Peptides against a protein of PDB entry 5EFW. Designs and how they scored, part 141

Target 1, 141 residues: chain A of PDB entry 5EFW
Amino acid sequence: TTLERIEKNFVITDPRLPDNPIIFASDSFLQLTEYSREEILGRNARFLQGPETDRATVRKIRDAIDNQTEVTVQLINYTKSGKKFWNLFHLQPMRDQKGDVQYFIGVQLDGTEHVRDAAEREGVMLIKKTAENIDEAAKEL

## One batch from the design tools (peptide; made by RFdiffusion4, then SolubleMPNN)

Design b1_p30_6_s4 (from b1_p30_6 with F1M T9S L17R H21I E26K Y29L A30E)
Fold by OpenDDE base, seed 3:
Structure b1_p30_6_s4 (fold): chain B 141 residues (1-141), chain A 30 residues (1-30)
Amino acid sequence: as target 1 above (141 residues)
Amino acid sequence: MLELDPSLSEEEKIELRKKHIEEALKKILE
């Protein structure tokens, strides 16, 4: 439903602008991260990273952006107040009719612990489906 | 594809692209 969709944590970033800034954030994302919309729009999403964020995982995200591919990872992120959470994160490019990347879709599933096995597979399925829904909605314009 | 005047500031470009994507995603936001 529409309500279910707006309750998802997601951002849209624009790789055609310097440093791939966030240009859209869902209300749920703002609630999760404790930031206002004004605080994050125009910024690279790296502000969510902190001391315990695995640098190798961050590099995987960077590589996916540079190569214009999708990636799914789990990493420690931090709210504005400094609260840690595990972010099951999926990123994928949004392409135009010619196949050129217009935006990136980032979807976050938060949790208090790292997930594995069935729980991880279920979470991945959820965030990937969310990303596809966003992509399809954008293509209808 | 959104075409923007290259003379616009980066801030202005962000705002226009924000409006564009919000319109595209109105089915999610409304």
Scores: peptide ipSAE 0.136, ipTM 0.709, DockQ to the pose 0.351
Fold by OpenDDE base, seed 2:
Structure b1_p30_6_s4 (fold): chain B 141 residues (1-141), chain A 30 residues (1-30)
Amino acid sequence: as target 1 above (141 residues)
Amino acid sequence: MLELDPSLSEEEKIELRKKHIEEALKKILE
């Protein structure tokens, strides 16, 4: 679909369903993670985590979901084949006209290293802008 | 907010919500 073809790494999850499963995944996300769409949809995104994924960082993500807030973190994720990558990850809620959370938007910027300073700021700006673009589009619903 | 029949399976609910958001975003993303 048009949404899936957006050339950014992103997913949309549904917190109103058990365990906040992924309901949308971009083609780029599938390519990055080496999973098929069928393997991703309906699952919680925790399958990206592995041995070196920082648990405290994961807790920050979980807290943001529980509190219905946005969060930006960097964490180690794994592809299907077990390849590690640094994920500069931004998550924010998608709300309806009444202000109720309907979905979460997760945007990933992958890299081989943990980015800092200017590189991090640039990446954060990019993924936040991407998420905002998706959110603004959704507001027109 | 999209209301779903509680008798639907979780898979069906996911599909309906997926279709809903795809249709809603279609004109904007094209």
Scores: peptide ipSAE 0.125, ipTM 0.697, DockQ to the pose 0.314
Fold by OpenDDE base, seed 5:
Structure b1_p30_6_s4 (fold): chain B 141 residues (1-141), chain A 30 residues (1-30)
Amino acid sequence: as target 1 above (141 residues)
Amino acid sequence: MLELDPSLSEEEKIELRKKHIEEALKKILE
């Protein structure tokens, strides 16, 4: 669909379903990760993790979900073919008018190396803005 | 918050919520 073709790497997950599965993935995300939509929908995003993924960073993501807060981290992820990439990842909850969490928005910025300083700040700004745009759009319904 | 019939399968819930979020995301393109 037109929405799936938004040129940003993002997923929407549903914490109200068992194991917080992905319910929406952009085409860009599918291209990045080398998975089909059918392979991803209904699954927890942990399939992107592998041997070199830092477990402490993964725990930060898990804690953010459990505490219903946002988090921004960099971690090693793997494509379907096993290619490693650095994922500058931002996650935040989407809440309804009552303040209850409806979904989580996950935005990914991929790279070949870990980024710091100005490059990191710019990337964080981009993925956070993307998440906010998604949140604002979804909150109006 | 989207309320779903508890009698639906998990797959059906995923599809309905996916449709709901897609409709919401149209605002990004408008």
Scores: peptide ipSAE 0.140, ipTM 0.713, DockQ to the pose 0.298
Fold by OpenDDE base, seed 1:
Structure b1_p30_6_s4 (fold): chain B 141 residues (1-141), chain A 30 residues (1-30)
Amino acid sequence: as target 1 above (141 residues)
Amino acid sequence: MLELDPSLSEEEKIELRKKHIEEALKKILE
């Protein structure tokens, strides 16, 4: 439903601007990360990273952006207050009719533990479907 | 897709693209 979609954690970033800043953040994302919208917009999402965030996983995200491809990973992120959480994260480019990348869509599923097997598969399907819904809606304009 | 004047500041570009995205996502966000 529309309500269920609103409740998803997601951001949209603009790779055509310096440092690929966040230009949109859902209300749920703000609640999860404990930041205000004013604190988020215009910033690169790396502010969620901290001491225990795996650098190799971060590199996978960076490579996906540089190569304009999608990626799905799990990594430790931090809220504004410093609380750690596991982020099942999916990132994919949004392209125009010419095939040029216009934005990136990032979807987050938070948890207290690293997920495996059926739980991971279910989470991945959910965040990927959310990203596709956002992409389809954005292409209407 | 939204085309922006290259003479705009980075802040202005962010605001315009934000507005564009919000309009496109009304069926999800409202």
Scores: peptide ipSAE 0.132, ipTM 0.711, DockQ to the pose 0.350

Design b1_p30_7_s1 (from b1_p30_7, 15 letters changed)
Fold by OpenDDE base, seed 5:
Structure b1_p30_7_s1 (fold): chain B 141 residues (1-141), chain A 30 residues (1-30)
Amino acid sequence: as target 1 above (141 residues)
Amino acid sequence: TAFDELLEALRAAGDEERLARLEKFRKLNE
């Protein structure tokens, strides 16, 4: 499918299910996080958080979900093996024709460093564009 | 799996619409 052909780090979650679980993860996301698909499907994405993950940033993500809005943040995430990485993360709702939220789309741009300025702007543009592509692809299902 | 449990929960709840959508993703996940 078109969705499966998107070679980026992303997940789709279902806010109508308990604890907004991951219902789809790209192959790239699995490679990045070192988890198998079976290990993460049906779970909340908070398993990526760890000791150095900023709680205030996590709250921004939670607020965006609760308010059904988009958000872009950078936060430290952890792979299954415990390796830290900086995640330039974009979250946005996927809405139906009525405007109701169907899913959330989460896109991750990984890096070894917290990015700013031109690098950050470039990354943000990339992950937002990716999210739009995912939105279009998912609506074709 | 946790994903399978979600499917069963939707079936039990009679949420046919959401179940149908999740089934589409199940196929993609295979």
Scores: peptide ipSAE 0.623, ipTM 0.940, DockQ to the pose 0.821
Fold by OpenDDE base, seed 2:
Parts: sequence; structure tokens; C-alpha cells
Structure b1_p30_7_s1 (fold): chain B 141 residues (1-141), chain A 30 residues (1-30)
Amino acid sequence: as target 1 above (141 residues)
Amino acid sequence: TAFDELLEALRAAGDEERLARLEKFRKLNE
């Protein structure tokens, strides 16, 4: 499908299910995080968090979900093997034809360092564009 | 799996709408 052809790190979650679980993960996301699809589907994405993950940043993500809005943050995440990476993360709601939030789209741009300035702006543009592509592809299902 | 448990929970609750949507993703996840 068009959704499966998007070669970016992303997940789709369902906020109307308990604990906003991941219901779809891209192949790239699985490769990035070192998890199998079976290990993560149906789970909240918080398993990516670890000791050095900033809790205030996590709260911003939670607030965005609760308020049904988008957010873009950078936070430390961990792979299954415990490898740290900086995640430039964009989250946005996917709304149905009635305007109700149907899913959330989470896009991850990984790096070894926190990015600022031009690099950050470029990354933000990329992950937001990716989110829009995912939105369109998912609505075709 | 956790995903399977979600499907079963939706079936048990009779939530046909969310079940139908999740089934679409189940097919993609295979």
C-alpha cells in the first residue's frame, strides 16, 4: 500500500484505545528501534524512553495527545539494545471527515546529537512533510 | 501479542467501528 511505501521512521497510534497504542509501525522504525513488529504493536511508545529522557519533554508529548494538537520536540530515546539516540519527534492528530481525531501520527528523525538552527529547521520541515504524507496514505485505507 | 489482545478487547466490547479500522492495520502488519 501507499502507507507501507513511505520509507521513514513513523508510527500510527490509536488514542481511542487504551493507552494510545501503536497500531502501525514502519519498517524503518523497527530497524531504528531494533524491535520486531510483534514486540511493539499494541503497546504505548513509551518503551523508547529511558534514564536520560527528559521528563518535561515527555510531558509536552502527553499534553499534545490530551489536547489533540501537534507537537515537535527533541528527546533522547533508546533502542532495544539500550543504544541512545536523539529523536527529533513530530506528533500530529489525524482527523476523520467529521473532524474527530482518529489516530496520531508520530514521525522520528534520529541522530547522534541534539540539533539546532538550520539543521533543526530542516529536520522539522522533513518530519512534518512526512506526517502529511502518512496522513494522506492512511486515509486511503 | 498486545495487538491481538486489542482486537479481542474490541470484539468483546462490540466496538465494530474500531475493530474494522484495526483489522485494516492488522492486514498491513502481516
Scores: peptide ipSAE 0.622, ipTM 0.941, DockQ to the pose 0.834
Fold by OpenDDE base, seed 4:
Structure b1_p30_7_s1 (fold): chain B 141 residues (1-141), chain A 30 residues (1-30)
Amino acid sequence: as target 1 above (141 residues)
Amino acid sequence: TAFDELLEALRAAGDEERLARLEKFRKLNE
């Protein structure tokens, strides 16, 4: 499908289900995080968090979900093997024709360093554009 | 799997609309 052909790190979650679980993960996301699809699906994405993950940033993500809004943040995430990486993360709701939230789209841009200035702006534009592509692709299912 | 449990929960709840949509993703996840 078009969704499966998007070669970016992303997940789709379902806020209507208990604990907003991941219902789809891209191959790239699995490769990045070192988890299998079976290990990921049906779980909340918080398993990517660890000791150095900023809790205030996590709260921003939670607030965005609760308020059904988008958010863009950078936070430390961990792979299955425990490798840390900086995640430039964008989250936005996917709405149906009635305007109701169906899913959330989470896009991850991984890096070894926290990015600022031009690099951050470029990354933000990229992940937001990716999110829109995912939104369109998912609605075609 | 955790994903399968979600499907079963939706079936049990009678949430046909959400189930149908999630089933689409199930197919993609296979």
Scores: peptide ipSAE 0.624, ipTM 0.941, DockQ to the pose 0.800
Fold by OpenDDE base, seed 1:
Structure b1_p30_7_s1 (fold): chain B 141 residues (1-141), chain A 30 residues (1-30)
Amino acid sequence: as target 1 above (141 residues)
Amino acid sequence: TAFDELLEALRAAGDEERLARLEKFRKLNE
């Protein structure tokens, strides 16, 4: 499908299921995080968090989910092997024809450093555009 | 897997709506 051909780091989660589990992950996301698809599907994405992940930032993500809004943050995430990376993360709800939230789209831009200014703006623009592409592709299912 | 267990739980509960939604992605994940 068109969704499967999007070559970006992203997941789709289902807030209508207990604990908002990942129900789809891109190949690139699996490569980034070093997990297999079987290891992460059906799980909450919190497994990417670790000791140096800022808890206040995590709360912003949780609030966005609870309030059914979008959010863009940078946070430390960990691969399966324990490698840290900076994740410029964008989350937004996918709504149906009635306007009800049916899924969440999470897009990740990885880096070795926290980004600011022009680099951050460029990254945010990229991941938001990616999220819109995912939204369109997912609605074709 | 956690995904398979989720599918099974939905089937056992008779939650056809959520099962149908998840089945769409099951096909993509295979």
Scores: peptide ipSAE 0.696, ipTM 0.962, DockQ to the pose 0.880

Design b1_p30_7_s2 (from b1_p30_7, 13 letters changed)
Fold by OpenDDE base, seed 3:
Structure b1_p30_7_s2 (fold): chain B 141 residues (1-141), chain A 30 residues (1-30)
Amino acid sequence: as target 1 above (141 residues)
Amino acid sequence: TAFDELLRELEAAGDEERLARLLKFRELNE
């Protein structure tokens, strides 16, 4: 499908299921995080968090889900092997024809450093564009 | 798997619409 062809780091989650579990993950996401598909499907994405992950930033993500809004943040995430990386993360709701939230789309741009200024703006534009592409592709399912 | 457990829960709850959607994603995840 078109969704499976998107070569970006992303997941789709289902807020109507217990604990907003991941129901789809891109191959790139699996490669980035070093998890298998079976290890993460049906689980909340919080397994990416670790000791140095800023809890206030995590709360912003949770608030966005609860309020059914989009959010863009940068936070420390961890691979399965424990490797830290900076994640420029964008989350947005995917709405049905009636306007109700059906899923959430999460897009990750990984890096070794916290990005700022023009680099951050460019990254944000990229992940938001990716999210829109995912939204369109997912609606074709 | 955790994913399979979600399917079973939806089946038990009789949520046919959500089950159908999740089954589509199962196909994509294979």
Scores: peptide ipSAE 0.646, ipTM 0.943, DockQ to the pose 0.826
Fold by OpenDDE base, seed 1:
Structure b1_p30_7_s2 (fold): chain B 141 residues (1-141), chain A 30 residues (1-30)
Amino acid sequence: as target 1 above (141 residues)
Amino acid sequence: TAFDELLRELEAAGDEERLARLLKFRELNE
């Protein structure tokens, strides 16, 4: 499918199910996080958080979900083996024809460092464009 | 799996619309 052909780090979650679980994960996301698909499907994405993950940033993500809005942040995430990485993360709602939130789309751009200025702007543009592509592809299902 | 549990919960709740959509994602996940 078109969705499966998107070679980026992303997940789709279902906010109408308990705890907004991941219902789809890209192959790249699995490779990045070192988890199998079976290990993460049906779970909340908070398993990526760890000791150095900024709690205030996590709250921004939670607020965006609760308010059904988009958000872009950078936060420390952890792989299954415990390796830290900086995640330039974009989250946005996917709405149906009625305008109701159907899913959330989460896109991750990984890096070894916190990005600023031009590098951050470029990354944000990339992950937002990716999210739009995912939105279009998912609506074809 | 946790994903399979979601399917069972939707079936038990009679949420046919969400169940159908989740089954489509299951096909993509396999």
Scores: peptide ipSAE 0.651, ipTM 0.944, DockQ to the pose 0.826; fails the geometry check
Fold by OpenDDE base, seed 2:
Structure b1_p30_7_s2 (fold): chain B 141 residues (1-141), chain A 30 residues (1-30)
Amino acid sequence: as target 1 above (141 residues)
Amino acid sequence: TAFDELLRELEAAGDEERLARLLKFRELNE
């Protein structure tokens, strides 16, 4: 499918299910995080968080979900093996024809450092564009 | 798996629409 051909780090979650579980993960996401598909499907994405993950940033993500809005943040995430990486993360709702939130789309741009200025702006544009592509592809299912 | 549990929950709840959509994702996940 078109969705499967998007070669970016992303997940789709279902906010209508308990704890907003991941229902789809891209191959790139699995490679980045070092988890198998079976290990993460059906679970909340909080397993990526660790000791150095900023709790205030996590709260921003939670607030966006609760308020059904989009958000873009940078936070420390961890792979299965415990490797830290900076995640430029974009989250946005996917709405149905009635305007109700159907899913959330999460896009991750990984890096070895916190990005600022032009690099951050470029990354934000990229992950937002990716999210729109995912939205279109998912609606074709 | 956790994913299978979601399917069972939707089935038990009688949420046919959501179940159908989740089954589509299952196909993509295979």
Scores: peptide ipSAE 0.645, ipTM 0.943, DockQ to the pose 0.807
Fold by OpenDDE base, seed 4:
Structure b1_p30_7_s2 (fold): chain B 141 residues (1-141), chain A 30 residues (1-30)
Amino acid sequence: as target 1 above (141 residues)
Amino acid sequence: TAFDELLRELEAAGDEERLARLLKFRELNE
């Protein structure tokens, strides 16, 4: 499918299910995080968080979900093996024809460092565009 | 699996529409 052809790090979550679980994860996401698909599907994405993950940033993500809005943040995430990486993360709701939130789309741009200025702007544009592509592809299912 | 549990939950709730959509994702996840 078109969705499966998107070679980016992303997940789709279902906020109507308990704890907003991941219902789809791209192959790239699995590779990035070092988890198997079975280990991830049906779980909340908070397993990526760890000791150095900024809790205030996590709260921003939670607020966006609760308010059904989009958010873009950078935070420390951890792979299964415990490797830290900077995640330029974009989250946005996927809405149906009635305007109701069906899913959330989460896009991750991984890096070795926190990005700023032009690099940050470029990354944000990229992950937002990716999210839109995912939105379109998912709606075609 | 956790994913299978979600399917069962939707089945138990009688949410056929959301179940159908989740089943589509199951196919994509394979």
Scores: peptide ipSAE 0.646, ipTM 0.943, DockQ to the pose 0.794

Design b1_p30_7_s3 (from b1_p30_7, 13 letters changed)
Fold by OpenDDE base, seed 1:
Structure b1_p30_7_s3 (fold): chain B 141 residues (1-141), chain A 30 residues (1-30)
Amino acid sequence: as target 1 above (141 residues)
Amino acid sequence: SAFDELLEELRAAGDEERLARLEKFRKLNE
């Protein structure tokens, strides 16, 4: 499918199910996080968080979900083996024809450092564009 | 998997709407 051909780090979650579980993960996301698809499907994405993950940033993500809005943040995430990485993360709702939220799209841009200025702007543009592509592809299902 | 468990829970509950939505992605995940 078109969705499967998107070679970026992303997940799709279902807020209509308890705890907004991941219902789809790209191959790149699995490679980045070092998890198998079986290990993460049906789970909330909070398993990526760890000791150095900023709780205030996590709250921003939670608020966006609760308010059904988009958000872009940078936070520390952890792979299965415990390796830390900086995640430039974009989350946005996917709405149906009636305007109701049916899914959330999460896109991750990984890096070794917190990015600022031009590098951050470029990354944000990239992950937002990716999210739009995912939105279009998912609506074809 | 947790995903498979969710499918079974939805089936058991007779939640056809949520089941149908999740089934779309099940096909992609296999």
Scores: peptide ipSAE 0.690, ipTM 0.961, DockQ to the pose 0.878
Fold by OpenDDE base, seed 3:
Parts: C-alpha cells; structure tokens; sequence
Structure b1_p30_7_s3 (fold): chain B 141 residues (1-141), chain A 30 residues (1-30)
C-alpha cells in the first residue's frame, strides 16, 4: 500500500483501544528503535522513554492525545539497546469524514542533539508534511 | 504479541466495529 511505501519514521496508534496502542509501525521506525514489529504492536509508545526523558514534555504529548490535538516536541528517546537520541516528534489526530478522531499519527525525526532555530523549523516542516502524507495514505485503507 | 491478544479480546467481546478497524492493519503488519 501507499502507507507501507512511506520511508519515514512513524507509527499509527488507536485511541479507541485501551492505552492508545501502536497498531502500525514503519520499517524505518523499527530500524531506528531497534525493535521488531511483534515487540511493539499493540503496545503504548511510552517504551521509548527513559531516565532522561523530560516528564513535562511527555505530559504535553499526553495532553494532546486527551484533547485530540496535534503537538510538536523534542524529547530524549531510547532504543532497545539503550542508545539515547533526540526525537523531534510530531503527533496529530487522523479524523474521519465526520471529523471524529480515528487514529493518531506519530512522526519521529531523530538526531544526536537538540535542534533549534532554522534547523528546528525545517525539521518541523518536514515531519508535519510527512504526517499529512501518512494521513492521506491511511485513509485509503 | 500484544496486537494478537487485542484481536482475540475484541473477538471474544463481539466488538465487531473495533475488530474490523484493527483487522485492516493486521493485514499490513503481516
């Protein structure tokens, strides 16, 4: 499908299921995080968090989900092997024809350091564009 | 997997709506 062809780091979650589990993950995401698909499908994405992940930033993500809004943040995430990386993360709801939230789309741009200024703006534009592409592709399912 | 368990739980509960939605992605995850 078109969705499977998107070569970016992303997941789709289902807020209509308990704890908003990941129901789809791109191959790139699996490579980035070092998890297999079987290890993460059906689980909440919080397994990416660790000791140095800013809890206030995590709360912003949670609030966005609860309020069914989009959010863009940077936070420390961890791979399966424990490697830390900075994640420029964008989350947005995927709505149906009636405007009801069906899924959430999460896009990750990884880096070795926190990005700022023009670099951050460019990254944000990129992941938001990716999210829109995912939204369109997912609606074709 | 946790995903498979969710499918089975939905089937057992007779939740056809959520099951149908999740089944769409099951096909993609195989």
Amino acid sequence: as target 1 above (141 residues)
Amino acid sequence: SAFDELLEELRAAGDEERLARLEKFRKLNE
Scores: peptide ipSAE 0.691, ipTM 0.961, DockQ to the pose 0.875
Fold by OpenDDE base, seed 5:
Order: sequence, then C-alpha cells, then structure tokens
Structure b1_p30_7_s3 (fold): chain B 141 residues (1-141), chain A 30 residues (1-30)
Amino acid sequence: as target 1 above (141 residues)
Amino acid sequence: SAFDELLEELRAAGDEERLARLEKFRKLNE
C-alpha cells in the first residue's frame, strides 16, 4: 500500500482503544527505536520515554490527544538499548468525513541534538508534510 | 503480542466496528 511506501519514522495510534495503542509502525521507526513490530504494536508509545524526558513536554502531547489537536515538540526518547535521541515529534489527528477522530499520526525526526531556528523550521515542515502524506495513505485503506 | 490480544478482546466483546478498524492494519502488519 501507499502507507507502507512512506519511508519515514512514524506510527499510527488508535484513540478508540484503551490507552491509545500503536496499531501501525513504519520500518524506519522500528529501526530507529530498535524494537520489533511485535514488541510495540498494541502498546502506548510512552515506552520511548525515560529519565531525561521532559514531563512538561509529555503533558503537551497528552493534552493534544485529549483535546484532539495537533502538537509539535522536541523531547528526549530512548531506544530499546537505552540510547538517547532528540525527537522532533509531530502529532495530529486523522479525521473521517464527519470530522470524528479515527486515529492519531505521530511522526518522528530523530537527531543527536536539539534543533533551533532554521533547522527546526525545516524539520517541522518536513514532519508535518509527512503527516499529511500518511493521512492520505491511511484513508485509502 | 499486545496487538493480537487486542484483536481477541474485541472479538470476544463482539465489537465489530473496532475490530474491523484494527483488522485493516493487521493485514499491513503481517
């Protein structure tokens, strides 16, 4: 499918299921996080958080989910082996024709450092565009 | 997997709507 052809780090979650579990993860995401598909499907994405993950930033993500809005943040995430990385993360709802939220799309741009200014703007544009592509592809399922 | 458990829970509950949604992605995950 077109969804499987998107070579970016992303997940799709289902807010209609308990604890908004991951129901799809791209191959790139699995490579980034060092998890197998079986290890993450059906789980909430909070397993990526660790000691240095900013709790206030996590709350922003939670608020966006609760309010069914989009959000873009940078936060520390951890791979399965415990490696830290900066995640420029974009989350947005996928809505049906009636406007009801069907899924959430999460896109991750990984880096070794926190990005600012032009680099941040460029990254944000990229992950937002990716999210739109995922939205279109997912609606074709 | 947790994903498989979710499928079984939905089947057991007779939640056809949520099951159908999840089944779409099951095919992609295989």
Scores: peptide ipSAE 0.688, ipTM 0.961, DockQ to the pose 0.876
Fold by OpenDDE base, seed 2:
Structure b1_p30_7_s3 (fold): chain B 141 residues (1-141), chain A 30 residues (1-30)
Amino acid sequence: as target 1 above (141 residues)
Amino acid sequence: SAFDELLEELRAAGDEERLARLEKFRKLNE
């Protein structure tokens, strides 16, 4: 499918199910996080968080989900092996024809450092564009 | 997997709407 051909780090979650579980993950995401598909599907994405993940940033993500809005943040995430990485993360809702939220799209741009200024702006544009592509592809299913 | 458990829970509950939605992605995940 078109969705499967998007070579970016992303997940799709279902807020209509308990605890907003991941229902799809890209191959790149699995490679980044070092998890198998079976290990993450059906689970909340909070397993990526760890000791140095900023709780205030996590709350921003939670608020966006609760309010059904988009958000873009940078936070520390962890791979299965415990490797830390900076995640420029964009989350946005996918709405149906009636305007109701069906899913959330999460896009991750990984890096070794927190990005600022031009690099951040460029990254934000990239992950937002990716999210739109995912939205279109997922709606074709 | 947790995903499979969700499918079974939806089936058991008779939640056809949510089941149908999740089934779309099941096919992609295989």
Scores: peptide ipSAE 0.691, ipTM 0.962, DockQ to the pose 0.876

Design b1_p30_7_s4 (from b1_p30_7, 13 letters changed)
Fold by OpenDDE base, seed 4:
Structure b1_p30_7_s4 (fold): chain B 141 residues (1-141), chain A 30 residues (1-30)
Amino acid sequence: as target 1 above (141 residues)
Amino acid sequence: TAFDELIEALREAGDEERLARLEKFRKLNE
């Protein structure tokens, strides 16, 4: 499947299910976060958050979900083993041909530090492009 | 698994359209 061939860190979530659970995770995402597929599928992605995750940033993500809009932020996430990483995160709704939201696409660009300026812009372009690819691939299922 | 529970929840809710789509993901997740 084209979706499975996208070698980027991403998840697809279902906002119509309780707590907007992850319904798909890329292999890269699993590798990054150190979780198995079975451990995270059907669960909300908040398990990636930890002590140093900025709560205001988390609220921005929540607001985007509630408002069915896209958002791009950087936040601290944690792997299963507790390793911290900076996540340049892009979230956007996946809409059907009628314009109704079917899923959310979350793309993660991991790093050891917060990125700014040109590096941030480049990362944003990358993850947004990835999100569009995922959107297209998912619609072809 | 939690994912399996979602499948069952959709089935119980009678959301056939969304269930069908989620079943596609289930196949990918296996």
Scores: peptide ipSAE 0.597, ipTM 0.934, DockQ to the pose 0.772
Fold by OpenDDE base, seed 5:
Structure b1_p30_7_s4 (fold): chain B 141 residues (1-141), chain A 30 residues (1-30)
Amino acid sequence: as target 1 above (141 residues)
Amino acid sequence: TAFDELIEALREAGDEERLARLEKFRKLNE
């Protein structure tokens, strides 16, 4: 499908299910995080968080979900093996024809360092565009 | 798996709406 052809790090979650679990993950996301698909499907994405993950940033993500809005942040995430990486993360709701939230789309741009200025702007543009592509592809299912 | 448990829980509950939504992605996940 078109969704499967998107070669970016992303997940789709279902806020209508308990604890907003991941219901789809791209191959790239699995490679990045070092998890198998079976290990993460049906789970909340918080397993990526660890000791150095900023709790205030996590709260921003939670607030966006609760308010059904988009958010873009940078936070430290951890792979299965415990490797830290900086995640430029974008989250946005996918809405149906009635305007109700169907899913959330999460896009991850990984890096070894926190980015600012032009690099951050470019990354944000990329992950937001990716999210729109995912939104379009997912609605075709 | 956690995903399989969700599918079965929805079936047992008779939640056809949520099940249908999840089934769309189950096909992609296989």
Scores: peptide ipSAE 0.657, ipTM 0.952, DockQ to the pose 0.874
Fold by OpenDDE base, seed 2:
Structure b1_p30_7_s4 (fold): chain B 141 residues (1-141), chain A 30 residues (1-30)
Amino acid sequence: as target 1 above (141 residues)
Amino acid sequence: TAFDELIEALREAGDEERLARLEKFRKLNE
């Protein structure tokens, strides 16, 4: 499908299910996080968090989900092996024709450092564009 | 798997709406 052809780090979650579990993960996301698809699907994405993940940033993500809004943040995430990486993360709701939230799209831009200024703006633009592509592709299912 | 458990839970509950939504992605995940 068109969705499967998107070669970016992303997940789709279902807020209509308990604890907003991941229901789709891209191949790139699996490679980044070092998890298998079976280990991830059906689980909340919080397994990416660890000791150095900023709780205030996590709260921003949770608030966005609760309020059904988009958010863009940078936070420390961890791979299965415990490797830390900076995640420029964008989350946005996927709405149906009636405007009701059906899914959330999460896009991750990984890096070895926290990005600022022009680099951050460029990254944000990229992940937002990616999210829109995912939105279109997922609606074709 | 957690995903399989979700599918089965929805099926057992008779939640056809949510089940249908997940089934779209189940096909992609296989």
Scores: peptide ipSAE 0.666, ipTM 0.956, DockQ to the pose 0.873
Fold by OpenDDE base, seed 1:
Structure b1_p30_7_s4 (fold): chain B 141 residues (1-141), chain A 30 residues (1-30)
Amino acid sequence: as target 1 above (141 residues)
Amino acid sequence: TAFDELIEALREAGDEERLARLEKFRKLNE
């Protein structure tokens, strides 16, 4: 499908289910996080968080979900083996023709360092464009 | 798996709307 052809790190979650579980994960996301698809699907994405993940940043993500808005942040995430990485993360709702939220789209850009200035701007543009592509592809299902 | 358990829970509850939504992605996950 068009959705499966998007070679970026992303997940789709279902806010209409308890705890907003992941219902789709890209192959790249699985490779980045070192989890299998079976280990991830049906779970909330909070398993990526760890000791050094900033709680205030996590709250921003939670607020965006609760308010059905988009958000872009950088936070420390952890792979299955416990390796830390910086995640430039973008989250946005996918809405139907009536304007109701159907899903959330989460896009991850991984890095070894916190990025600023031009590098951050470029990364943000990339993950936002990716999110729009995912939105279009997912609506074909 | 957690996903399979979620699907079965929806079936048992008769939640056809949420089940149909997940079934759209199930084919992509297998």
Scores: peptide ipSAE 0.656, ipTM 0.953, DockQ to the pose 0.906

